# Peptides against a protein of PDB entry 5EG6, part 104

Target 1, 151 residues: chain A of PDB entry 5EG6
Amino acid sequence: RLRSQTVSTRYLHVEGGNFHASSQQWGAFYIHLLDDDESEGEEFTVRDGYIHYGQTVKLVCSVTGMALPRLIIRKVDKQTALLDADDPVSQLHKCAFYLKDTERMYLCLSQERIIQFQATPCPKEQNKEMINDGASWTIISTDKAEYTFYE

## One batch from the design tools (peptide; made by RFdiffusion4, then SolubleMPNN)

Design b1_p27_7_s1 (from b1_p27_7, 16 letters changed)
Fold by OpenDDE base, seed 1:
Structure b1_p27_7_s1 (fold): chain B 151 residues (1-151), chain A 27 residues (1-27)
Amino acid sequence: as target 1 above (151 residues)
Amino acid sequence: SEKKEEEKKHYEEIKKKSLAGTLEIGE
């Protein structure tokens, strides 16, 4: 059993031009839906639609405009990322953010840093990848009027 | 450019369908 990467609740935050995890501050973000064939870049086209697991998204800080590379948002079941889930994103589920076009790299908390962490394949379950607790995120909506999660 | 302006407009129109929130790790 791997030791937890977190001591207490932490929030994704942008400070000093960098993404980090803070126990004291939380960032306000937009998660924008992209087309599956959208290229990487600071400039991107937001797609119309509600976000489903398995779709490509851009995570953008609403304050600074800082963005992460293209991500695929995946549903998490316990400590596994589901590769084939395609239902609407829900706050009732944890999620993981796969770095698109990488070898199973996910956004992960390491102390106060946001890093990429490689998931481990599940030999007996090809539709799952093992992630650590630092890669299992909870989305907390701050603007329920703009985005309603599927329950 | 015109393309950028159109994309901006599109962005504003569908912003409500983008997730707005924070991300939490831990307890």
Scores: peptide ipSAE 0.386, ipTM 0.741, DockQ to the pose 0.075; fails the geometry check
Fold by OpenDDE base, seed 3:
Structure b1_p27_7_s1 (fold): chain B 151 residues (1-151), chain A 27 residues (1-27)
Amino acid sequence: as target 1 above (151 residues)
Amino acid sequence: SEKKEEEKKHYEEIKKKSLAGTLEIGE
């Protein structure tokens, strides 16, 4: 069964030293590729090369320098995060950001807040985890951030 | 293909981006 719902777009943004979800303002972030064994910290070594799903990344605000903890970027398919996808990251796909070293916690927007959402394992599909809509992100170019996106 | 070329372009430009999410109104 398909149902209609009203969807609003929010952007990851930094304000007052905090990450939040804004409907009006958008942040520009560097997506830095890290080694899989890179430790958590304010200082980190950025790897050269293109980013693939399954790799560890750091999101850093280009304006404030504020950063989120280490994340694993994962490909999304039909409200599920794929655990074994390793193809190059594409803006044509939705993605999810797994908080590294957590129990299935993903970066998620909830109204104006940025929270951690715990994904649920898929009983019959070991390579997938179920996420909610707020944990599914679209990577957009900064010159196109003014547009509204729909699911 | 056109799709392949577009994906390649997006892949090469991933370094500095913005992130958009969706919320269901009322939740």
Scores: peptide ipSAE 0.395, ipTM 0.775, DockQ to the pose 0.062
Fold by OpenDDE base, seed 4:
Structure b1_p27_7_s1 (fold): chain B 151 residues (1-151), chain A 27 residues (1-27)
Amino acid sequence: as target 1 above (151 residues)
Amino acid sequence: SEKKEEEKKHYEEIKKKSLAGTLEIGE
């Protein structure tokens, strides 16, 4: 008899100079749009405009200034990351963060840790990669009164 | 200009978000 699993929410957070997944605290991050040809580094040029899926972004903690490596933000459909979606990023969709220039590595939470999770190719759907639940993120407002989660 | 700086700041504030994920308890 399979019982329904309880789902807990964790937030991307920076503490002690490290990224982690917190159940109690949430971090505020700037999602900076970069050019596709932007190199990796502490210094980067921010591009103006709305962020679309498939574009390169930098996540920077608004408090500490800590940043993750360059990411490609991708739209999520169920348990798959869409490789060819290019519509505007929406808080109504789940998203995944592909670590740029890796072999299908995605930003993933695992308990209290932030790790890299390697997505599995979809043999029958070349435009999709299979991710786990921890690699699926919801963008939320920093206004707690406006928190809405979409499943 | 001051106006341009304010616009930039406003734009950056719009980009300020948090990220939430879900895990099944026990995983």
Scores: peptide ipSAE 0.426, ipTM 0.792, DockQ to the pose 0.098; fails the geometry check
Fold by OpenDDE base, seed 2:
Structure b1_p27_7_s1 (fold): chain B 151 residues (1-151), chain A 27 residues (1-27)
Amino acid sequence: as target 1 above (151 residues)
Amino acid sequence: SEKKEEEKKHYEEIKKKSLAGTLEIGE
């Protein structure tokens, strides 16, 4: 792949019953905190409180009600997902969404598609996994979603 | 308690969000 000359912003969005990455439309999602032992399913128990990195969450589209599988929200440092970070989630940090109970699969945008990206282990740093830029997300307020940002 | 209220506030504030990513457009 050649050097990229342009960086664009894409938003997680639900359209036509599918999750996709849109440059023009953004979705509003509820980030529900779950217990670590919560099972996968359409129905789940939501916990109150601070969301911390390392915790299990459910992303639910506020419009359609469609949800992604259980995710573990992880802090991102540069191009790595931190496996042991447990501080409160902040919009000042990029984050990654690990698909729970998978082999290092992360929620990732690829052009207009939402895919699973397999992170690469970092033998030198056991508490980190290498991810690509498409797997690094910024949590933004819905009132600010109309603005584009550049990495 | 104040702590619980702050916790709830934090949760509510971060509950409904959008997710944005960056895409590099190749030549």
Scores: peptide ipSAE 0.410, ipTM 0.784, DockQ to the pose 0.076

Design b1_p27_7_s2 (from b1_p27_7, 14 letters changed)
Fold by OpenDDE base, seed 3:
Structure b1_p27_7_s2 (fold): chain B 151 residues (1-151), chain A 27 residues (1-27)
Amino acid sequence: as target 1 above (151 residues)
Amino acid sequence: EEKKAAEKAHFEAVKGRSLAGTLEIGE
């Protein structure tokens, strides 16, 4: 039996060697652009340039260095992930993180845990997948005066 | 347009043009 989702603002955070969602603490992350053919691993080559929807990225905690598997960042429209959006990533849009090489699995919040959620195909729109609210993220820039990122 | 451009620039990290920030979900 699945517990009901907590309705609150939460931030992606790393604690105890694991990714979770906290209402009190937020993690600072790098979103690195990768080549589409980049293999999975702890070591990867970061590409230069603006990140666009549909591209492969690595999400890395700036403090711990812990990373999630390769993701494809996708634009969100309401409760759907757009499969063919390719414009530059904007903080004005919500986004979803597709786990690369999975069957429509997306990074999702469940209570305080970060899990994978399987999106449902849209029958009438081939270029969209239905996601839940727990898979719709907002990117928030950090103020350099408040937090220092490490290279 | 101008606001969008400013936000993008602010979110860029020192290492290349990787995005640097946090991820929020919920309300």
Scores: peptide ipSAE 0.302, ipTM 0.719, DockQ to the pose 0.063
Fold by OpenDDE base, seed 4:
Formats: structure tokens, sequence, C-alpha cells
Structure b1_p27_7_s2 (fold): chain B 151 residues (1-151), chain A 27 residues (1-27)
């Protein structure tokens, strides 16, 4: 028989050179703002300014330096990612991370693994894509996480 | 409202810098 997904709080974490989701440990990350035309690669140029939904970002582990591919951060409303939201990112909103240059692939939790999940188009609402709960993230600031970054 | 104010203060403190924190999923 299949075991259902257990509902629990998990955190993005890097272990053994891989991204995973842990209920016990959390990673400290930088979310770097990139130019929309920034190419994919290990090296990238960080731009200054507030991060807005719809912008391209690079998620980097502060400890290991491991990074995910370029992402577009999108606002989440219930179980839908908003494609045209462009207001500043807020910790009061859930967010989703679209894998840039993919066919609606989003950063998603599956058990303890971090995978890509393909969102479903909303035929009645072209500015939305349906995502699952595993693709709806909450950003927690360093002060809330009781962590100090050293630059 | 109080939560929003606290968030605003946090973002202002890191204005011009990359967002720093962790990502949570689930309840």
Amino acid sequence: as target 1 above (151 residues)
Amino acid sequence: EEKKAAEKAHFEAVKGRSLAGTLEIGE
C-alpha cells in the first residue's frame, strides 16, 4: 500500500551536496536578484534593489555555496501561482519558484526530496497556474530563524 | 498590521541587498 504524504513543517536544506527538505534542520540562503537576461551558470551578477514577484533570482546556500538554477519568484494565491504579480516580495505571502526556461516546472517538496513539479494551466484564468501545496513556500527572515549571516 | 509593520522594517534594513533567510514548506 502507498503511504500518504505526511503533513509537517519542513525546511529547505543542503546535505551531502544536495538540496532536500528537513524537519529538523534548515538552511540559510541568499536570494539574489538577477537581471532578466542573466544567463545560467555558476557565476552570475547580483543586482541591487528590492526583489519583486516575477523577477529572476538565484537561491544560494550561505554555508556550502550550492545553488539552484535560475528561478522566477511568483506570488501564490491559495493553490495558484500568479504569473503577472509584480509587487515587492513579502513574507506575508506564500511564494513559488518557477524554474526559468522550463514548461511550468516549480520547486516542490516530495517527501524529503526537492523535485520539479509541473503546474497545470488555468484555462479560465490565463494569469494563473495551479500548483500543489508542496510548491508553496514561505520565506522566513534570519531574525525569525535566529540566524546571523556574515558577509 | 503589526506583522506587516515588522516585515516592512526588516526589508528596509536590508534594502539594496539580497534577501537572506530560510524557506519553509508545510504547516
Scores: peptide ipSAE 0.301, ipTM 0.711, DockQ to the pose 0.054; fails the geometry check
Fold by OpenDDE base, seed 2:
Structure b1_p27_7_s2 (fold): chain B 151 residues (1-151), chain A 27 residues (1-27)
Amino acid sequence: as target 1 above (151 residues)
Amino acid sequence: EEKKAAEKAHFEAVKGRSLAGTLEIGE
């Protein structure tokens, strides 16, 4: 079992031009669906439709416009990322963000920092990768009363 | 059934648009 990198609840946030995890502040983000063949860059084309696990996405801060590299959003079961799950993304599931075109690197919390952490293959289950608890995210929708998104 | 209803509501809310919210880690 992989060691947890979190002690308390933290939120993804952008400050000082960097992504970090804060216990006091949270960022509002857009998760944009991309085509699987979309190239990396600051400019990208957003695809309409439901986002499913296994698809390529861009995570963009609504305030600063800062974005992470292209990610594949994956469904999480316990401490494993599911490689073949393809159902629609739900707030009822934890998810992991695989850095596209890397060797099993996932978006991960380490203390207050956001880092890339390498998942370990599951020897007995080829459709799963073992991830750190710090790589298991929960998507939380924001209430309009708390924050209004402008698209 | 409650879980299914919640999932359906979420899916419909983001139909044709990007997901919007924050990301949380931890218990």
Scores: peptide ipSAE 0.319, ipTM 0.721, DockQ to the pose 0.050
Fold by OpenDDE base, seed 1:
Structure b1_p27_7_s2 (fold): chain B 151 residues (1-151), chain A 27 residues (1-27)
Amino acid sequence: as target 1 above (151 residues)
Amino acid sequence: EEKKAAEKAHFEAVKGRSLAGTLEIGE
């Protein structure tokens, strides 16, 4: 009675100087840990350590060097971003990328475009805000992606 | 927990243990 739907997988990719989501191509990225007080800019200092949810990161294309604005990586539970999760980032969890210093704007897929999606506050749960599936990303490590990063 | 520990090692990149990989959306 229920119809099955094949869900297309899309990957974050950089093409033509823009971030987009491709079903055919995937980008190799570094997610660099920043200090919480790091200013926005093309130049930044990478902080040593394992990345935890809630921390500020720079997402940089390993090929082009193109980067998104400073992001806060947040743990996702179902369709909510957790605002207070601080455990180490894991591939066992989906994650969301909050654009730092915005009003609940998250990195989101819309068709092939990468847009900002404004999350909806959860009135009853102050530590959560509602996102859509297009804002819920899965990290695939280099090992799993069969890719080796070189500087 | 063992899986989590192993996973952390896979994320480590040359620069300051930055995560390295790709990002996907979908099932």
Scores: peptide ipSAE 0.324, ipTM 0.723, DockQ to the pose 0.064

Design b1_p27_7_s3 (from b1_p27_7, 18 letters changed)
Fold by OpenDDE base, seed 5:
Structure b1_p27_7_s3 (fold): chain B 151 residues (1-151), chain A 27 residues (1-27)
Amino acid sequence: as target 1 above (151 residues)
Amino acid sequence: EKKKEEEEKRYEEIKKRSLAGTLEIGE
Protein backbone atom coordinates (compact mmCIF):
# COMPACT_ATOMS: atom_id res chain seq x y z
CA ARG B 1 0.00 0.00 0.00
CA LEU B 2 1.06 3.54 -0.72
CA ARG B 3 1.96 5.86 2.10
CA SER B 4 -0.67 8.37 3.13
CA GLN B 5 1.22 11.21 1.48
CA THR B 6 0.92 9.53 -1.91
CA VAL B 7 -2.60 8.11 -1.70
CA SER B 8 -4.08 10.63 -4.11
CA THR B 9 -2.70 11.40 -7.52
CA ARG B 10 -0.50 14.45 -7.56
CA TYR B 11 1.36 16.19 -10.33
CA LEU B 12 4.58 18.11 -10.37
CA HIS B 13 3.79 21.79 -10.79
CA VAL B 14 5.47 25.16 -10.59
CA GLU B 15 3.70 27.90 -8.69
CA GLY B 16 5.00 31.09 -7.19
CA GLY B 17 8.52 30.31 -8.21
CA ASN B 18 8.55 26.95 -6.48
CA PHE B 19 8.13 23.33 -7.39
CA HIS B 20 5.27 21.65 -5.61
CA ALA B 21 2.81 18.82 -6.01
CA SER B 22 -0.78 19.55 -6.99
CA SER B 23 -3.81 17.34 -7.17
CA GLN B 24 -5.56 19.84 -9.43
CA GLN B 25 -2.88 21.20 -11.71
CA TRP B 26 -0.08 19.59 -13.65
CA GLY B 27 2.95 21.31 -15.02
CA ALA B 28 4.24 20.98 -18.53
CA PHE B 29 7.90 20.07 -18.47
CA TYR B 30 10.76 19.35 -20.73
CA ILE B 31 13.24 16.71 -19.72
CA HIS B 32 16.45 17.56 -21.52
CA LEU B 33 19.33 15.18 -21.98
CA LEU B 34 22.68 16.51 -20.81
CA ASP B 35 26.22 15.31 -21.10
CA ASP B 36 27.45 13.50 -18.02
CA ASP B 37 30.05 16.20 -17.47
CA GLU B 38 27.69 19.14 -17.89
CA SER B 39 28.09 21.67 -15.11
CA GLU B 40 25.26 22.95 -12.98
CA GLY B 41 23.63 26.20 -14.01
CA GLU B 42 20.77 27.92 -15.76
CA GLU B 43 22.65 27.78 -19.01
CA PHE B 44 23.19 24.30 -20.36
CA THR B 45 23.59 22.47 -23.63
CA VAL B 46 21.00 19.92 -24.59
CA ARG B 47 22.52 16.73 -25.94
CA ASP B 48 21.12 15.00 -28.97
CA GLY B 49 19.67 11.56 -28.47
CA TYR B 50 16.99 9.61 -26.69
CA ILE B 51 17.04 9.58 -22.93
CA HIS B 52 18.25 6.40 -21.23
CA TYR B 53 18.19 5.46 -17.60
CA GLY B 54 21.36 6.47 -15.85
CA GLN B 55 21.78 9.63 -17.89
CA THR B 56 21.91 13.20 -16.63
CA VAL B 57 18.87 15.32 -17.35
CA LYS B 58 17.46 18.77 -16.73
CA LEU B 59 13.82 19.08 -15.79
CA VAL B 60 12.54 22.45 -16.97
CA CYS B 61 9.10 23.99 -16.69
CA SER B 62 7.99 24.87 -20.20
CA VAL B 63 6.03 27.88 -18.99
CA THR B 64 8.27 29.55 -16.43
CA GLY B 65 11.63 28.18 -17.46
CA MET B 66 12.37 27.16 -13.90
CA ALA B 67 14.53 24.10 -13.56
CA LEU B 68 15.56 21.62 -10.93
CA PRO B 69 19.21 20.81 -10.33
CA ARG B 70 20.79 18.23 -12.56
CA LEU B 71 19.18 14.84 -12.12
CA ILE B 72 20.02 11.30 -13.03
CA ILE B 73 16.93 9.47 -14.17
CA ARG B 74 16.83 5.93 -12.84
CA LYS B 75 14.58 2.98 -13.50
CA VAL B 76 12.40 1.82 -10.64
CA ASP B 77 11.61 -1.80 -9.83
CA LYS B 78 8.99 -2.03 -7.11
CA GLN B 79 10.41 0.22 -4.40
CA THR B 80 14.00 0.19 -5.54
CA ALA B 81 15.94 2.42 -7.86
CA LEU B 82 18.17 0.51 -10.23
CA LEU B 83 21.66 1.93 -10.40
CA ASP B 84 22.87 0.09 -13.46
CA ALA B 85 19.85 0.17 -15.76
CA ASP B 86 20.71 1.89 -19.04
CA ASP B 87 17.87 1.01 -21.38
CA PRO B 88 15.72 3.73 -22.97
CA VAL B 89 13.26 5.50 -20.72
CA SER B 90 9.79 4.02 -21.01
CA GLN B 91 6.39 5.07 -19.74
CA LEU B 92 5.88 1.42 -18.81
CA HIS B 93 8.25 1.91 -15.90
CA LYS B 94 8.24 4.20 -12.94
CA CYS B 95 11.32 6.30 -12.56
CA ALA B 96 13.25 8.07 -9.86
CA PHE B 97 15.25 11.26 -10.08
CA TYR B 98 18.54 11.15 -8.27
CA LEU B 99 19.96 14.55 -7.46
CA LYS B 100 23.35 14.45 -9.08
CA ASP B 101 26.39 14.50 -6.81
CA THR B 102 24.43 13.90 -3.62
CA GLU B 103 24.43 11.08 -1.11
CA ARG B 104 21.57 9.07 -2.56
CA MET B 105 19.10 11.97 -2.52
CA TYR B 106 16.02 11.58 -4.69
CA LEU B 107 13.22 13.90 -5.74
CA CYS B 108 10.32 13.02 -3.48
CA LEU B 109 6.74 14.00 -2.80
CA SER B 110 5.79 14.80 0.77
CA GLN B 111 2.21 15.95 0.94
CA GLU B 112 2.18 19.00 -1.33
CA ARG B 113 5.89 19.62 -1.04
CA ILE B 114 8.77 18.46 -3.14
CA ILE B 115 11.64 17.33 -0.95
CA GLN B 116 14.80 15.31 -1.10
CA PHE B 117 14.64 11.78 0.25
CA GLN B 118 17.73 9.79 1.05
CA ALA B 119 17.61 6.30 -0.37
CA THR B 120 18.83 3.37 1.67
CA PRO B 121 21.41 1.00 0.24
CA CYS B 122 20.24 -2.52 -0.39
CA PRO B 123 22.40 -4.78 1.75
CA LYS B 124 22.32 -7.75 -0.58
CA GLU B 125 21.97 -5.94 -3.89
CA GLN B 126 24.68 -3.43 -4.68
CA ASN B 127 22.94 -2.30 -7.84
CA LYS B 128 19.80 -1.15 -6.03
CA GLU B 129 18.75 1.55 -3.61
CA MET B 130 15.57 1.50 -1.58
CA ILE B 131 13.26 4.45 -2.17
CA ASN B 132 9.81 5.28 -0.89
CA ASP B 133 6.64 5.53 -2.95
CA GLY B 134 6.90 9.30 -2.98
CA ALA B 135 10.06 9.06 -5.02
CA SER B 136 8.58 6.81 -7.71
CA TRP B 137 7.35 8.99 -10.53
CA THR B 138 5.35 8.23 -13.62
CA ILE B 139 6.20 10.23 -16.71
CA ILE B 140 3.26 11.09 -18.90
CA SER B 141 4.16 12.38 -22.32
CA THR B 142 1.95 15.24 -23.45
CA ASP B 143 3.33 15.31 -26.96
CA LYS B 144 4.18 11.97 -28.47
CA ALA B 145 5.42 13.68 -31.58
CA GLU B 146 8.25 15.23 -29.60
CA TYR B 147 9.39 12.21 -27.63
CA THR B 148 8.76 8.52 -28.10
CA PHE B 149 9.25 6.16 -25.21
CA TYR B 150 10.65 2.74 -25.89
CA GLU B 151 8.54 -0.28 -25.01
CA GLU A 1 26.55 36.05 -34.57
CA LYS A 2 25.99 33.43 -37.18
CA LYS A 3 27.45 30.79 -34.90
CA LYS A 4 25.13 31.85 -32.11
CA GLU A 5 22.18 31.72 -34.41
CA GLU A 6 23.14 28.27 -35.61
CA GLU A 7 23.57 27.10 -32.05
CA GLU A 8 20.16 28.47 -31.16
CA LYS A 9 18.58 26.71 -34.10
CA ARG A 10 20.33 23.51 -33.14
CA TYR A 11 19.07 23.86 -29.60
CA GLU A 12 15.52 24.31 -30.80
CA GLU A 13 15.77 21.24 -32.97
CA ILE A 14 17.19 19.17 -30.14
CA LYS A 15 14.39 20.32 -27.86
CA LYS A 16 11.99 18.59 -30.19
CA ARG A 17 13.63 15.33 -29.17
CA SER A 18 13.47 16.12 -25.48
CA LEU A 19 10.74 14.59 -23.40
CA ALA A 20 7.70 16.82 -23.11
CA GLY A 21 5.26 15.82 -20.44
CA THR A 22 4.25 15.86 -16.83
CA LEU A 23 5.15 13.85 -13.76
CA GLU A 24 2.65 12.20 -11.49
CA ILE A 25 2.59 10.15 -8.32
CA GLY A 26 -0.28 8.18 -6.89
CA GLU A 27 -3.01 5.75 -7.83
Scores: peptide ipSAE 0.374, ipTM 0.723, DockQ to the pose 0.078
Fold by OpenDDE base, seed 3:
Structure b1_p27_7_s3 (fold): chain B 151 residues (1-151), chain A 27 residues (1-27)
Amino acid sequence: as target 1 above (151 residues)
Amino acid sequence: EKKKEEEEKRYEEIKKRSLAGTLEIGE
């Protein structure tokens, strides 16, 4: 399998009106659960409940209010995104963010840029898509909330 | 104003129910 490596730990960050990855600064974000039928837009309704893999979420910067398009959060196993995982999101697993309604596009780190990376289908496993390390994120909770990760 | 206050309260409640954190990649 193809492997990608990062030079150092990087964090998602918003600067100058753009999302990027920084080794020195980290952004504070809210991940909001949405209904599967929620339309794209700056205004959205947050759904109650714990976030599970496979669900639609909205990632919003707590400082600037800038948001990414609707995402589907998926569990990662090695360098594959699991398409059928539906258990609660856990900090014990890496995750990938699929851009909803795209052709297998995922949020990906490329140097210091946040880009869209197209996953490839797994030839022998229909429930998986091949991604890379740059698309495998770790969520770290930084504030108290009613939502907690399962361990 | 009352309308503004209500919107602020709603926002605060939403934050309490949503995941707050950062996203990292790498070692």
Scores: peptide ipSAE 0.388, ipTM 0.730, DockQ to the pose 0.076; fails the geometry check
Fold by OpenDDE base, seed 4:
Structure b1_p27_7_s3 (fold): chain B 151 residues (1-151), chain A 27 residues (1-27)
Amino acid sequence: as target 1 above (151 residues)
Amino acid sequence: EKKKEEEEKRYEEIKKRSLAGTLEIGE
């Protein structure tokens, strides 16, 4: 299970004061759980507990302290983001970061840059949105003390 | 789509507030 902690993610890193992504570099971030009603801002209140899919989170660069906008972490199944998954986040699974209060916009690595990618609705599966590979993220915890493995 | 443009503008505004530069995302 994943708690608010320092994590590393492939393709996401900070260079020159900007967020960048590459297949060869890793970025270290703090992932913080927020209340669902938490407003956007530079300052935010962090919740305690294990992070579940569907919850609101903040990613903060461990080096620069820069934070991304509020995100909803979603479970990924193949190339689809699951909209209704609410189980604890597992580092065994890929995840996607939905930009909160947007029309299906996700954090995406494209041509070595981090962009927003608009997911395509799944006509036959309303609980899923089609994303690309660049919008799928792997989280590696750098804080083993806060990590509990489960399958 | 106008809604898409509006969302993009919103993102850029938030980005300017939250980020000093560009954000890139990958697996």
Scores: peptide ipSAE 0.023, ipTM 0.471, DockQ to the pose 0.095; fails the geometry check
Fold by OpenDDE base, seed 2:
Structure b1_p27_7_s3 (fold): chain B 151 residues (1-151), chain A 27 residues (1-27)
Amino acid sequence: as target 1 above (151 residues)
Amino acid sequence: EKKKEEEEKRYEEIKKRSLAGTLEIGE
């Protein structure tokens, strides 16, 4: 489970189909839990506690300190983002980052670029919306030195 | 536009630090 104010302490790189911790580079991001009513801005108040799906978070670059706009972390089931999941975030599950107050825009990796991808509503399942594979993210703890990566 | 450029810069930073849909987050 993820807690607010988690810190990345190692930088991962791909080698031989696996993610390895770099001995020369520091970690990537801070993830901060915000209140649901927190306003957008450069300055924000971090909330204590474990991060749950559906909650608002900030991703902050550990190097530059730059932060993305407020995101809602959502649980992913296959190629769908779950809109009503509220259990604690687990590294065992993929997640999606919804750009808060947008029309279904998600952070997406596409052709080695990070873009916003617009999810498609699921007509038969109102609690889900369809995302592509690039919008599905895996959170990796820096406590591990090596990770097996599967495509 | 400045706002778009700033966001693009942030996204590029994420690109540099995250590979293949993986985010590195400490516990």
Scores: peptide ipSAE 0.073, ipTM 0.643, DockQ to the pose 0.037; fails the geometry check

Design b1_p27_7_s4 (from b1_p27_7, 16 letters changed)
Fold by OpenDDE base, seed 2:
Structure b1_p27_7_s4 (fold): chain B 151 residues (1-151), chain A 27 residues (1-27)
Amino acid sequence: as target 1 above (151 residues)
Amino acid sequence: EEEKEEEKKHYEEIKGKSLAGTLEIGK
């Protein structure tokens, strides 16, 4: 259920050679599927196939070509990232982007900034990590300007 | 609102997409 408090939407965007969170502009990105053993670098091999949660992806700005480090896309349940979900990615799901080979660092917005947020392990549920709202993302089409929250 | 399986969209490679996040205001 949606909270009664006011919520503002920000979009991942590239401006001035940097990633930032914009309230007015959204970036257009490619989400490329990578092999699990793909190394970090500017050059990478893109795999064919449907993207599933748990897989390694590269986010590349379609305008500037700037890319984030390798990410693992994870399904979000409430305020937790699921570590073992492997179903196909859906725009109806919220998702989180784990920075590969880090200590539970996730792509996160903080005001106008894009930062890394360290998730907290769930003591009772080893297959989940606790994230904040800023680390929970919705994949949207660039023709959409509205954000919809699902219960 | 509960997600319906029939409404799910799956992607091979997502092109022309963006990411939207939320911030709580006043809290």
Scores: peptide ipSAE 0.335, ipTM 0.725, DockQ to the pose 0.054; fails the geometry check
Fold by OpenDDE base, seed 5:
Formats: sequence, structure tokens, C-alpha cells
Structure b1_p27_7_s4 (fold): chain B 151 residues (1-151), chain A 27 residues (1-27)
Amino acid sequence: as target 1 above (151 residues)
Amino acid sequence: EEEKEEEKKHYEEIKGKSLAGTLEIGK
């Protein structure tokens, strides 16, 4: 069972060539594992293996192929993103997507918009950053994407 | 909602090159 209950209010979706948040429609996405040293670009090399927290990933719309910039997937505990978690990513946990090479910017849901939200450092906990609820995501597996997953 | 819960249970761990899925705001 999931460690945290997820109540879906909005979903990441691509419409009209833009990322947005929909209350009625959801997009299917590929989460591609990248090498930590992979450069930003439309073309990238997908790395094999389990996706772990702290690793670099690319989110790509399965329908349009539109992609977000490189992200670091991080484990969420309550309202904090854990900076040093490195266990395998699980749907049992909420996650946050740090925009790589930014000053604590995270992928965030705000009403119908997808924005960047700057996390606040935890003064007494260097391994944590404070995020808002909009920056906490739940990954849901789906078979509605035209993709064959190889373990 | 119930169907989504079943999907969540199907892939508790993310492994392989890529994962197909959807992102939801967590509360």
C-alpha cells in the first residue's frame, strides 16, 4: 500500500504545445533516466537501470514528444525534499522534480499552470529543502502510453 | 480513482530505462 494517500486534483498535461495542469485530462509521460553528466538538449542518451532518487531524468510527453528540461527526482517527506535520498524511486512516496542547475527551483503546480517554485533551505537540516504542496508529485504507472518497458 | 490505485500498486518501484506514467499533485 502507498505510504501516503494521493488525492488527485490536477494532472500534468500537454495542450496546444504547452505544459499545463488539467483537472479532467492527464498526459502520459516517459521518465527517462539520464547520466548525471548528460548535457541539456532535445537529443539525449537514455541510461539503463533503476531510477533512484537524486538521479537526472527527462520527462517526455508520450503523445507530442515535448520535454521538460533536465530534472533531478527527489524524495519528499511531508513538505520537504530530501537532498540525499538515493534509494529506488517508488510510487509509495511522493516526489519532487528539481530543475537541474537552478537555485532550488522545483516543478510546481499552481492552479492550471506549471511553474517553477523556489524551495527554502532548512536552516538546521542541510539535507532538506522546504517545498509547497504544489511541488509534490505522485507518479502513476499507466498502460495508456504506447511504450514497451524493459526491465 | 480506484483504477488509479491499482496502477500505483502495479509498479511500486521504478526500474528500467524509462517509465510511462502520469503525474498528479499529492495531498
Scores: peptide ipSAE 0.090, ipTM 0.564, DockQ to the pose 0.047; fails the geometry check
Fold by OpenDDE base, seed 1:
Structure b1_p27_7_s4 (fold): chain B 151 residues (1-151), chain A 27 residues (1-27)
Amino acid sequence: as target 1 above (151 residues)
Amino acid sequence: EEEKEEEKKHYEEIKGKSLAGTLEIGK
């Protein structure tokens, strides 16, 4: 059976003390740059400077203060996360958020939930990991939150 | 996606941003 499909945009959002993926609401976040050797915790030292791919960041909800674990922000090419990209982060790129110190776990949306998705190594391209569509994010400005994004 | 160097925006500390993803759903 050929099933009709549509693409729906979901936003990272915090509600009820939890991160979730909302089709109706978007969260406003700070993306803080951390030192590579920063330990996990609620308290952290924010580093100045341009955020580059490969660097450690903390996503903090500007409203609730809820934060995700330390993440490595990675550049996305198609459906792969680039492991060695180190150029400045641009909103023109899709990005992925590797959960630091995990076995290739990435921040991923699944329906209304935010989950961890395990990326698959690329055998012929050691500098890439295959991610699913739900793990590919677009950083958006709050003024553009009403737009629908498509892959 | 149209990636142009002239339009590329880089950020130090990104504030007031959100993250958007997409899902394909059947209907």
Scores: peptide ipSAE 0.341, ipTM 0.731, DockQ to the pose 0.052
Fold by OpenDDE base, seed 3:
Structure b1_p27_7_s4 (fold): chain B 151 residues (1-151), chain A 27 residues (1-27)
Amino acid sequence: as target 1 above (151 residues)
Amino acid sequence: EEEKEEEKKHYEEIKGKSLAGTLEIGK
């Protein structure tokens, strides 16, 4: 049976000590570059250099200091995460955040919740994984958030 | 032109950024 749908924009936000997806508020974050061999922990060493797809990053809330686990930032093409893209990260690209050391789990929004979504392998394209729309993110600037969002 | 400049922009460390996404809600 067919049903109507609506599209809602959500922002990553921290409230009450938890990450959530807000339609009203956006969080300000630092995206820190880490070494590929950096261990998980509250304390980490930030690496100098340009952030490229495929590298390990930490997202840290600028207000609360709360952080997500280590992530691999990956370039998105349509509804697929590219596993071997290594060009510099651009705000004009959609991106996905693979939770490091998981079985294809990606940072994903589901209504007001932030969840892990398991990507589906692409049998014919080994360098790609299929993700859903909620796992495709746009990096926006906080000073001009209204103009830097690409749908 | 502005978009082309941003397309090739390198980020050493992204500060003061946020993440936006979209979801479809069934009615």
Scores: peptide ipSAE 0.337, ipTM 0.729, DockQ to the pose 0.063

